# Designs tried in a protein design run: peptides against a protein of PDB entry 6D0Y. Part 145

Target 1, 225 residues: chain A of PDB entry 6D0Y
Amino acid sequence: ETEDHLESLICKVGEKSACSLESNLEGLAGVLEADLPNYKSKILRLLCTVARLLPEKLTIYTTLVGLLNARNYNFGGEFVEAMIRQLKESLKANNYNEAVYLVRFLSDLVNCHVIAAPSMVAMFENFVSVTQEEDVPQVRRDWYVYAFLSSLPWVGKELYEKKDAEMDRIFANTESYLKRRQKTHVPMLQVWTADKPHPQEEYLDCLWAQIQKLKKDRWQERHIL

## One batch from the design tools (peptide; made by RFdiffusion4, then SolubleMPNN)

Design b2_p23_3_s1 (from b2_p23_3, 11 letters changed)
Fold by OpenDDE base, seed 1:
Structure b2_p23_3_s1 (fold): chain B 225 residues (1-225), chain A 23 residues (1-23)
Amino acid sequence: as target 1 above (225 residues)
Amino acid sequence: PPLPPSALEEYQKERKKLEELLK
């Protein structure tokens, strides 16, 4: 495959086709695996790009990476490293919307067996530990809590199945922070464009309530009303 | 605002479907 063709294949996966999505993903994984010797860097960059720019295809690309990781473990590792670098770059650039999405993407990679559950728990522990930093802006503390909580819809189930005790500790620390922090709201925490279930609550408190309910529902979304 | 329930449900549905590929 040429570089241009690879770009087309990667960008268009999941779109309407005569074949099933599953078949297309497996096929693409095979093509990409075969082309890694010649185009590893390009493929890596392309996957990172679509992971960042096509949030509507999150599960498609995490699954694709999962398939590739199963075929080539080293490449999977390199991809994760690239995504972590991108996360750091996004944070340095104050692109918090991209940053939180990257955390979400990484979270879903746990479901795809690309990132181990303990590693994700460790990441979240690191995030929540920021709440204990002294002499830093609260917005920093709030963002890391936000990044943690906002990612749990994608990985909370898996993490509680594998590391419930550790997760409970993180939750306790989070709850403690939320109780003691000054109630403030900043634009970088406003990621989703939808009606607030609890408009009277501060954003993080509202998110916390949602996650608590989700946890109570064993991480399965339920439509009650 | 938090993630809309519909979006989360769609994710969960798709994830469940695609996870079969990785087994």
Scores: peptide ipSAE 0.558, ipTM 0.932, DockQ to the pose 0.025
Fold by OpenDDE base, seed 3:
Structure b2_p23_3_s1 (fold): chain B 225 residues (1-225), chain A 23 residues (1-23)
Amino acid sequence: as target 1 above (225 residues)
Amino acid sequence: PPLPPSALEEYQKERKKLEELLK
């Protein structure tokens, strides 16, 4: 495949096709694997781009990366490293919405056997540890709690299956922080857009309540019509 | 705001479907 054609293949995966999504993903993984010797850097860049810009295809691209990781472990590692770099860049650029999504994407990579559960737990421990930092703005503490909680729908089940004790500790620390935090407007969370946004004073509490319920439901959504 | 139930359900369904590829 040519470099330009790879872009088309990667960007269009998951779109309507005569073949199943599963077959398309397997086929694409094979194509990309074969082209890694010649186009590794390009493929890496493309995957990072679509992972960042196409949130509606999150599971498609995490699965694709999972397939590639199974075929080429080194490439999978390089991809994760690139995503972590992108996360750091997003934070530096104050692009907190992108940053949260990247954490969510990384979270789903745990389900795809690209990131080990202990590594994700360590990341979340690092996030929640910010709440214990002295002389830091609450907006910083709030964001890391938000990033953690917002990602749990994608990885909570896996992490509690493998690291329940560690997760309970993180939850305890989170709960403690939420109880003692000041409920004020935080500009960092104001950039969040949704159909019905909650006041910033209540957002983390609402998110916490949702996650607690999800945890209680064993991380399975029980939608009531 | 928190993730809508419909979105989470959609994710879980898709994840379950696609996980078969990785087994």
Scores: peptide ipSAE 0.556, ipTM 0.933, DockQ to the pose 0.025
Fold by OpenDDE base, seed 5:
Structure b2_p23_3_s1 (fold): chain B 225 residues (1-225), chain A 23 residues (1-23)
Amino acid sequence: as target 1 above (225 residues)
Amino acid sequence: PPLPPSALEEYQKERKKLEELLK
């Protein structure tokens, strides 16, 4: 395989094909494994790039990495290390949208047996611990809480199955912070409808409510819209 | 904003499907 061809294969996986997605992923994993001796660095960079730039294919690429990790454990570890470096770079560059997506991607890697549940719990503990920092802007504390909560749809089930006590502690700390922090409100423009208007609610409070409901439902979405 | 229910449902369906490869 040439570098250009590898790029094409990686970027196009999950697109319409005569074969099933499962067979395509398994096949691609085999191709990439065989090419690691010659193209490890290139493959690593490509996977990091698509993981960062193609959020619509999150589950496809986390699964691909999961397959590769099963075939080559060292490569899986190198990929995670690269993603962590990218996360740190995003934060340093104040690219918080990219940063939160990277956290979400890492979260789904737990489901793919690439990242151990205890490691992910430790990361979230570190995030929520920022709420205890003094003499820092609230926006910093809020962002780490946001990064934690917004990632739970992807990993909450697995983490509560493996580390329920630790997760409950993180939730308690999060709830405590949300109760004591200053809330910001923006004027709302509502359309006139027969429905009862909903009271204004701060964004993190809304997210918290959603996650609590999801937790109550054992992390399964049961409402079909 | 919070993840819409439809998006979450779609994710969960896809994840369930793909997790079979990882067993």
Scores: peptide ipSAE 0.559, ipTM 0.933, DockQ to the pose 0.025
Fold by OpenDDE base, seed 2:
Structure b2_p23_3_s1 (fold): chain B 225 residues (1-225), chain A 23 residues (1-23)
Amino acid sequence: as target 1 above (225 residues)
Amino acid sequence: PPLPPSALEEYQKERKKLEELLK
């Protein structure tokens, strides 16, 4: 495949097709694997780009990377390294929205057997450890907690299955921080009715509650439409 | 903000489906 065609293939995977998504992913993985000798750098860049810019296809691209990693372990490693570099760059640039998504993406890579569970736990330990830093803005502490909690829907199950003790420690530290931090009012959309509005909950507390609920539900969401 | 339940469910369904490829 030409470089331009590779871009098209990677960007369009998961779109309407006569074939199943699974088949398309396997096929694309094969194509990309075959082209690695000639276009490794391009493929790496493309995958990093779509991973960053197409959040709606998160599971598609993590799975694709998982397939590629299974075929070429070194490539998988290089991809992760590239993503970590991007995460660091995003943080340096104060692009926290991108950063949190990258963490989420990396989290789902654990499910795809690209990142080992212990490595992800270590990352989260590092994040939560920021809450213990002295003389730093609370916004920094809050963000790392947010990044951690916001990623758990994608990896909490796997991490608790393999590293429950370590995760419990992280949770304890998180809970401790949430209890002692200064809370900030977060405006919520409300239906303007004659009734009194419900009390608003701070966003991190709300997120914490959600994660606690997920944990209690064994990380399975049961949404009733 | 926390992930909407519907979005989470969608993710979980998709993840479950795609995990079969990696077994």
Scores: peptide ipSAE 0.560, ipTM 0.934, DockQ to the pose 0.025

Design b2_p23_3_s2 (from b2_p23_3, 8 letters changed)
Fold by OpenDDE base, seed 3:
Structure b2_p23_3_s2 (fold): chain B 225 residues (1-225), chain A 23 residues (1-23)
Amino acid sequence: as target 1 above (225 residues)
Amino acid sequence: SPLPPSALELYLEERKKLEELLE
């Protein structure tokens, strides 16, 4: 395989084919494994790139990484490390949407048996711990809470099944922060629905309410957040 | 740093612990 060909294969996976998606992913994982001795760094970069730039294919690429991790465990670890570095770079570049996509990607990697649930919990604990930092901008605190909450649709079920006590602690800390944080001034506006008019909520409060409902519904989504 | 330095370290430490438990 050439370097450019690998890029094409990775970017085009999931497109219409005569074979099943699962078969194509397994095949691609085999190709990538075989090319690791020659193109490991390139493959790492490519996978990180598609993770951040093609969010519509999130589950396709997390599955691919899961298959690849099963073939080469060390590469899986290196990939996760690369993703964390990329997350830092995204934040440095003020690309917050890319950053949250990366966190969601990492979250779904738990479902693909690439990242252990305790490791993801530890990451989220570290995120939420930012809310306890003193003399830092609230925007920093808010973003880490947002990154945590907005990733739970992908991994909340798994984390609560395995680390319920730790997750409850994170939730308690999150709730505490949301109660004490400064909120932007919102004029007296109501969102009118046919049956349930409600006051306009601040975005994190709204997200919190949605996640609380999702949790109550046993992490079974009936609507897109 | 925009991301707390300990984030990766915590993950890697946890991963290492899990690997050791599986050995």
Scores: peptide ipSAE 0.035, ipTM 0.632, DockQ to the pose 0.015; fails the geometry check
Fold by OpenDDE base, seed 5:
Structure b2_p23_3_s2 (fold): chain B 225 residues (1-225), chain A 23 residues (1-23)
Amino acid sequence: as target 1 above (225 residues)
Amino acid sequence: SPLPPSALELYLEERKKLEELLE
């Protein structure tokens, strides 16, 4: 495969095809694995790019990375390292929209057996620890809590199955922070229920309630009132 | 932005299917 062809294959995966998505993903993983000796850096860059810029294909690309990781653990590690570097850069630049999506992407990589559950728990512990930082804007503290909570629909079940005690500690710390923070309404960060948004409700409190219900339902999707 | 429940449901269904692929 040429570099241009690889780009086309990676960008178009999941689109309409005569074959099933499953077969296409398996096929593409095989092609990419075979081309790693010659095009590793290009493939790595391409996957990082689509992982960052195509949120509508999140599960497709996490699955693809999972398949690749199973075939080549070294490449999987390099990919995760690249994504972590990108996350750090986004955070330093206060690019919160990109950063939160990257966190969700990394979260779903746990389900794809690319990132270990304890590692993700450690990341979330680091996030929630920001709430204890002194002399920082509350918006920073709020964002890390938001990033944590908003990622749990993707990975909460897996983390509680493997690290329930640690997760409970993180939840307790989160709840404590939410009780003591100064509440403000951010219209752009809407939280949804099953049938309606709540623009007048404080978004983190609303999100917390939704996540608590999801947890109560053992991370099975149900109607949230 | 958080996902609405309907979008989340679709995501979870897709995720489950793809996880089976990884087995």
Scores: peptide ipSAE 0.015, ipTM 0.494, DockQ to the pose 0.026
Fold by OpenDDE base, seed 2:
Structure b2_p23_3_s2 (fold): chain B 225 residues (1-225), chain A 23 residues (1-23)
Amino acid sequence: as target 1 above (225 residues)
Amino acid sequence: SPLPPSALELYLEERKKLEELLE
């Protein structure tokens, strides 16, 4: 495969096809694996790019990376390292929206057996520990809490299944922080139908409530109309 | 600092452990 062709294949995966998505992903993983000797750097960059720029295909690309990681463990590691570097760069650039998405992406990589659950727990512990830092803006503390909470829909189930005690500690610390932080009222997140109005809440409190509900529902997301 | 460096370090450490188990 040529570099341009690889780009096309990677970018188009998940689009309408005569074959199943699973089959296409397996096939693509095989193609990419075969081309790693010649195009590893290109493939790595492409995967990082689509992971960053195509949030609508998050699960597709995490799955692809998972499949590729199973075939080439070292490459999977390199990919994760690259993603972490990108996360750091995003944060340095104050691109918090990209950063949170990257955390979410990494979270789903746990489900794809690319990142170990304990590692993700450790990452979240580090995030929540920022709330305990002194002489830092609250916005920084809030963001890390947000990054943690907003990633749980993708990985909460797995983490609680394997590291429930640690997760409970993180939750406790999060709750403690949320109780003592200065609050800014914002519209509620849309977790309800139009005919079911809800009172306005602070956005992190709202997210917290949603995550608590998700946890209660065994991490099964409900369809919201 | 934007991101605690320990996150990646811990991940890599665990990967090493896994590699050792697979050897």
Scores: peptide ipSAE 0.025, ipTM 0.567, DockQ to the pose 0.016; fails the geometry check
Fold by OpenDDE base, seed 1:
Structure b2_p23_3_s2 (fold): chain B 225 residues (1-225), chain A 23 residues (1-23)
Amino acid sequence: as target 1 above (225 residues)
Amino acid sequence: SPLPPSALELYLEERKKLEELLE
């Protein structure tokens, strides 16, 4: 395969085909594995790029990475490291929309057996620990709580199945913070604007209620968050 | 989006604790 051909294959995966998506992903994983000796760096960059820039294909690319990780564990590790570096860069650049999406992407990688559940729990513990920081703006604390809560639809079930005690502690800390934080209804600081599900509630309180309902439903998605 | 990026930038401090933890 040429570099241009690999780019085309990676970018177009999941499009209409005579074969099943699962078959196409397995086939592509095999092609990429075979070309790693010659194009590892290029393939790594391509996967990071599409993972970051094509959010509509999140589950497609997490699955692809999961399949590739099963074939080449070292490459999977390098990919995760690259994604974490990108997350750090996004945060440093104040690109919080990209940052939260990257957290969701990493969350779904737990389901694909690329990231261990304990590692994701540790990340969320770090996120929620920001609520304990002193002399920082509430908007900073709120964002990390949002990043945590908004990622749970992708990984909450897996984390509670494997690390229930730790997750309960994180939830308790989150609940405690939400009770003591200042509530606002300023549109410019809300997650939802025009089509807010519960305009009478503060956006984090609304999200918290949705996640609590999801948890009670054993993480079976019944509505769009 | 969770919060408007421009609004976040105005309130957030330079200290990036999480970034240090991810190192």
Scores: peptide ipSAE 0.015, ipTM 0.450, DockQ to the pose 0.013

Design b2_p23_3_s3 (from b2_p23_3, 12 letters changed)
Fold by OpenDDE base, seed 4:
Structure b2_p23_3_s3 (fold): chain B 225 residues (1-225), chain A 23 residues (1-23)
Amino acid sequence: as target 1 above (225 residues)
Amino acid sequence: GPLPPSALEIYKKERELLKKLLE
């Protein structure tokens, strides 16, 4: 496949087709696998790009990466590394909207057997550990908690199935932080943007309550969050 | 709530469907 064709294939996967999505994904995975020797870097870049730019296709691309990872474990690792680098870049650039989505994407990669549950737990431990750092602004601490909690609907079940004790510790630390953090009263209806990275007080508390309920419900949605 | 329920439901359905490819 040519680079242009690969781009087209990757960008269009999941769109209306005469074939099933499953078939298309498997087919594309095969094509990409075959082209890795020649276009590994390009494929990697393309996947990172669509992962970032097409959030509506999250499950499609995480699944695709999962399929590729199953075929080429090294590629899966390289993709994760690239995504982590992108996450770091987004954070450095204060692009918090992209960053939180990347965390969610990575979270779903756990479901796709690309990222091991313990690794994701470690990531979340790192996130929540920021709340214990004195030289970090609360806005930053709040964001990490938000990023953690907001990702749990995607991966909480898997993480608790595999690492319940560690997750409980993270939850305890999160709860402790939420109780002791300074409260900033901002309208709940305020939209979070890259230029407004600080989660509203009520939003975090509400999110916490919702996640607690979700956890209680064994990570099965039974009500409107 | 902070999470769009519809979006999450869609995700879960898609994930359930697509995860089978990885089993």
Scores: peptide ipSAE 0.429, ipTM 0.886, DockQ to the pose 0.026
Fold by OpenDDE base, seed 1:
Structure b2_p23_3_s3 (fold): chain B 225 residues (1-225), chain A 23 residues (1-23)
Amino acid sequence: as target 1 above (225 residues)
Amino acid sequence: GPLPPSALEIYKKERELLKKLLE
């Protein structure tokens, strides 16, 4: 496959087709696997790009990466490393909306057997540990808590099934922080933007309440709707 | 609220369907 053709295939997967989505994903995974010897770098870049820019296809691309990881374990690792690097770059560039979505994408990769549950737990432990740092602004601490909580609808069930004790500790630390942090009382109707990267007080409290309810309902979303 | 219920339901449906490919 040519680079242009690979780009087309990757960008268009999940669109209307005569074949099933499952068949198309399996087929594309096979094509990409075969082309890795010649186009690994390009394929990595393309997958990172669509993962970042097409949030409406999150499950499609996490699944595709899962299929590729099953065929080529090293490639899966390289993809995750690239995504982590992109996450760091987004944070450095103050692109907090992209950053939180990347965390969500990584979270769903746990469901696709690309990232191990313990590794994701460790990441969230690192996020929540920022709340214990003394020289970090609260706005930054709040964001890491937000990034953690906002990702749990995608991976909380899996993490609690595998690492319930560790997750309980993270929840306890999160609850403690939310109780002791300074209240700002910013209106809830404000939209998350790159210019306003810090979570609103009411937003975090509301999110916490929703996640607590979700946890209570054994991570079944139907009980929140 | 902060969570988009409709979007999450769509996600769950898609994830349930596609996860079978990885089992």
Scores: peptide ipSAE 0.428, ipTM 0.887, DockQ to the pose 0.026
Fold by OpenDDE base, seed 5:
Structure b2_p23_3_s3 (fold): chain B 225 residues (1-225), chain A 23 residues (1-23)
Amino acid sequence: as target 1 above (225 residues)
Amino acid sequence: GPLPPSALEIYKKERELLKKLLE
């Protein structure tokens, strides 16, 4: 495959085709695996780009990475490392909209057996630990809690199946923070730009309530608005 | 909410479908 052709294949996967999406993904995974010796760097960059810029294809690309990881474990690891670097860069650049989506993407990689549950729990522990930082704006603390909570619709079920005790600790710390923080009217940045069904006076408290309900319902998403 | 209902429904449907590839 040529670089241009690989770009086309990766960018267009999941679009209308005569074949099933499943067969297309398996086929593409095979093509990419075979081309890694010649185009590893290009493939890595392309996958990072589409993972970052095409949120409508989140499950497609997480699944693709999952398939590749199963075939080439080292490549899967390199992809995750690249995504983590991108997340750090986004945070440094104050691009919090991109950052929250990257966290969501990484969350779904747990479902694809690319990231281990303990590793994701550790990441969320690090996020919630920001609430304990001194001499930082509350908006920073709020964002990390937001990033954690807003990712749970994608990975909460998996994490509680494997790390329930650790997750409960994170929830307890989150609840404690939400009770003691001052109410703010700073809007939360979201990847999805669709209108909210109801105006929110305090988004973070609303999100917390929604996630608590989701947890109570054993992570059935029927109550998420 | 954190995700529009329509988008969430699409995600859940697609995730359940595609997860089978990884089993």
Scores: peptide ipSAE 0.421, ipTM 0.882, DockQ to the pose 0.026
Fold by OpenDDE base, seed 2:
Structure b2_p23_3_s3 (fold): chain B 225 residues (1-225), chain A 23 residues (1-23)
Amino acid sequence: as target 1 above (225 residues)
Amino acid sequence: GPLPPSALEIYKKERELLKKLLE
């Protein structure tokens, strides 16, 4: 495949076609694998780009990376490294919206067997540990908690299946922080319910409650009343 | 930010479907 064609293939995967999505993904994985010797850098860059810019195709691209990782473990690792670098850059640039999505993307990579559950747990441990940092803005602490909690709909099930004890510790630390932090009244983030949150509830507290409910429901998305 | 409920629903369905490719 030509470089330009690769871009087209990667960007358009998941769109309507004569073949099933599964078939298209497998096919694309094969194409990309075959082209890695010649276009590894380009493919890597393209995948990072679409992963970042096309959130609506999150599962498609995480799955694609999963397929590639299964075929070429080294490439999978390089991709993760690139994504981590991007996450760090986003954080340095205070691009929290991009950063949180990247965390979500990485979270789903756990489901795709690209990132090991323990590694993701370690990442979340690092995030929650920010709440214990001294002389940092609360917004920073809050964001890391948010990044953690808001990613759990994507990976909580897997992490609790593999690392329940460690996750419980993270939850405990999170709860502790939420109890002691200064409250702000911001619109609640609605994750998996169409119902409007109580306007008097702080958004992180609301998210926490939602995640607790999700956890209780074995990480199955349900309507929260 | 977080995905809207509809997006999450799509995600969950798609994830379950596509997970089979990786088993």
Scores: peptide ipSAE 0.419, ipTM 0.880, DockQ to the pose 0.027

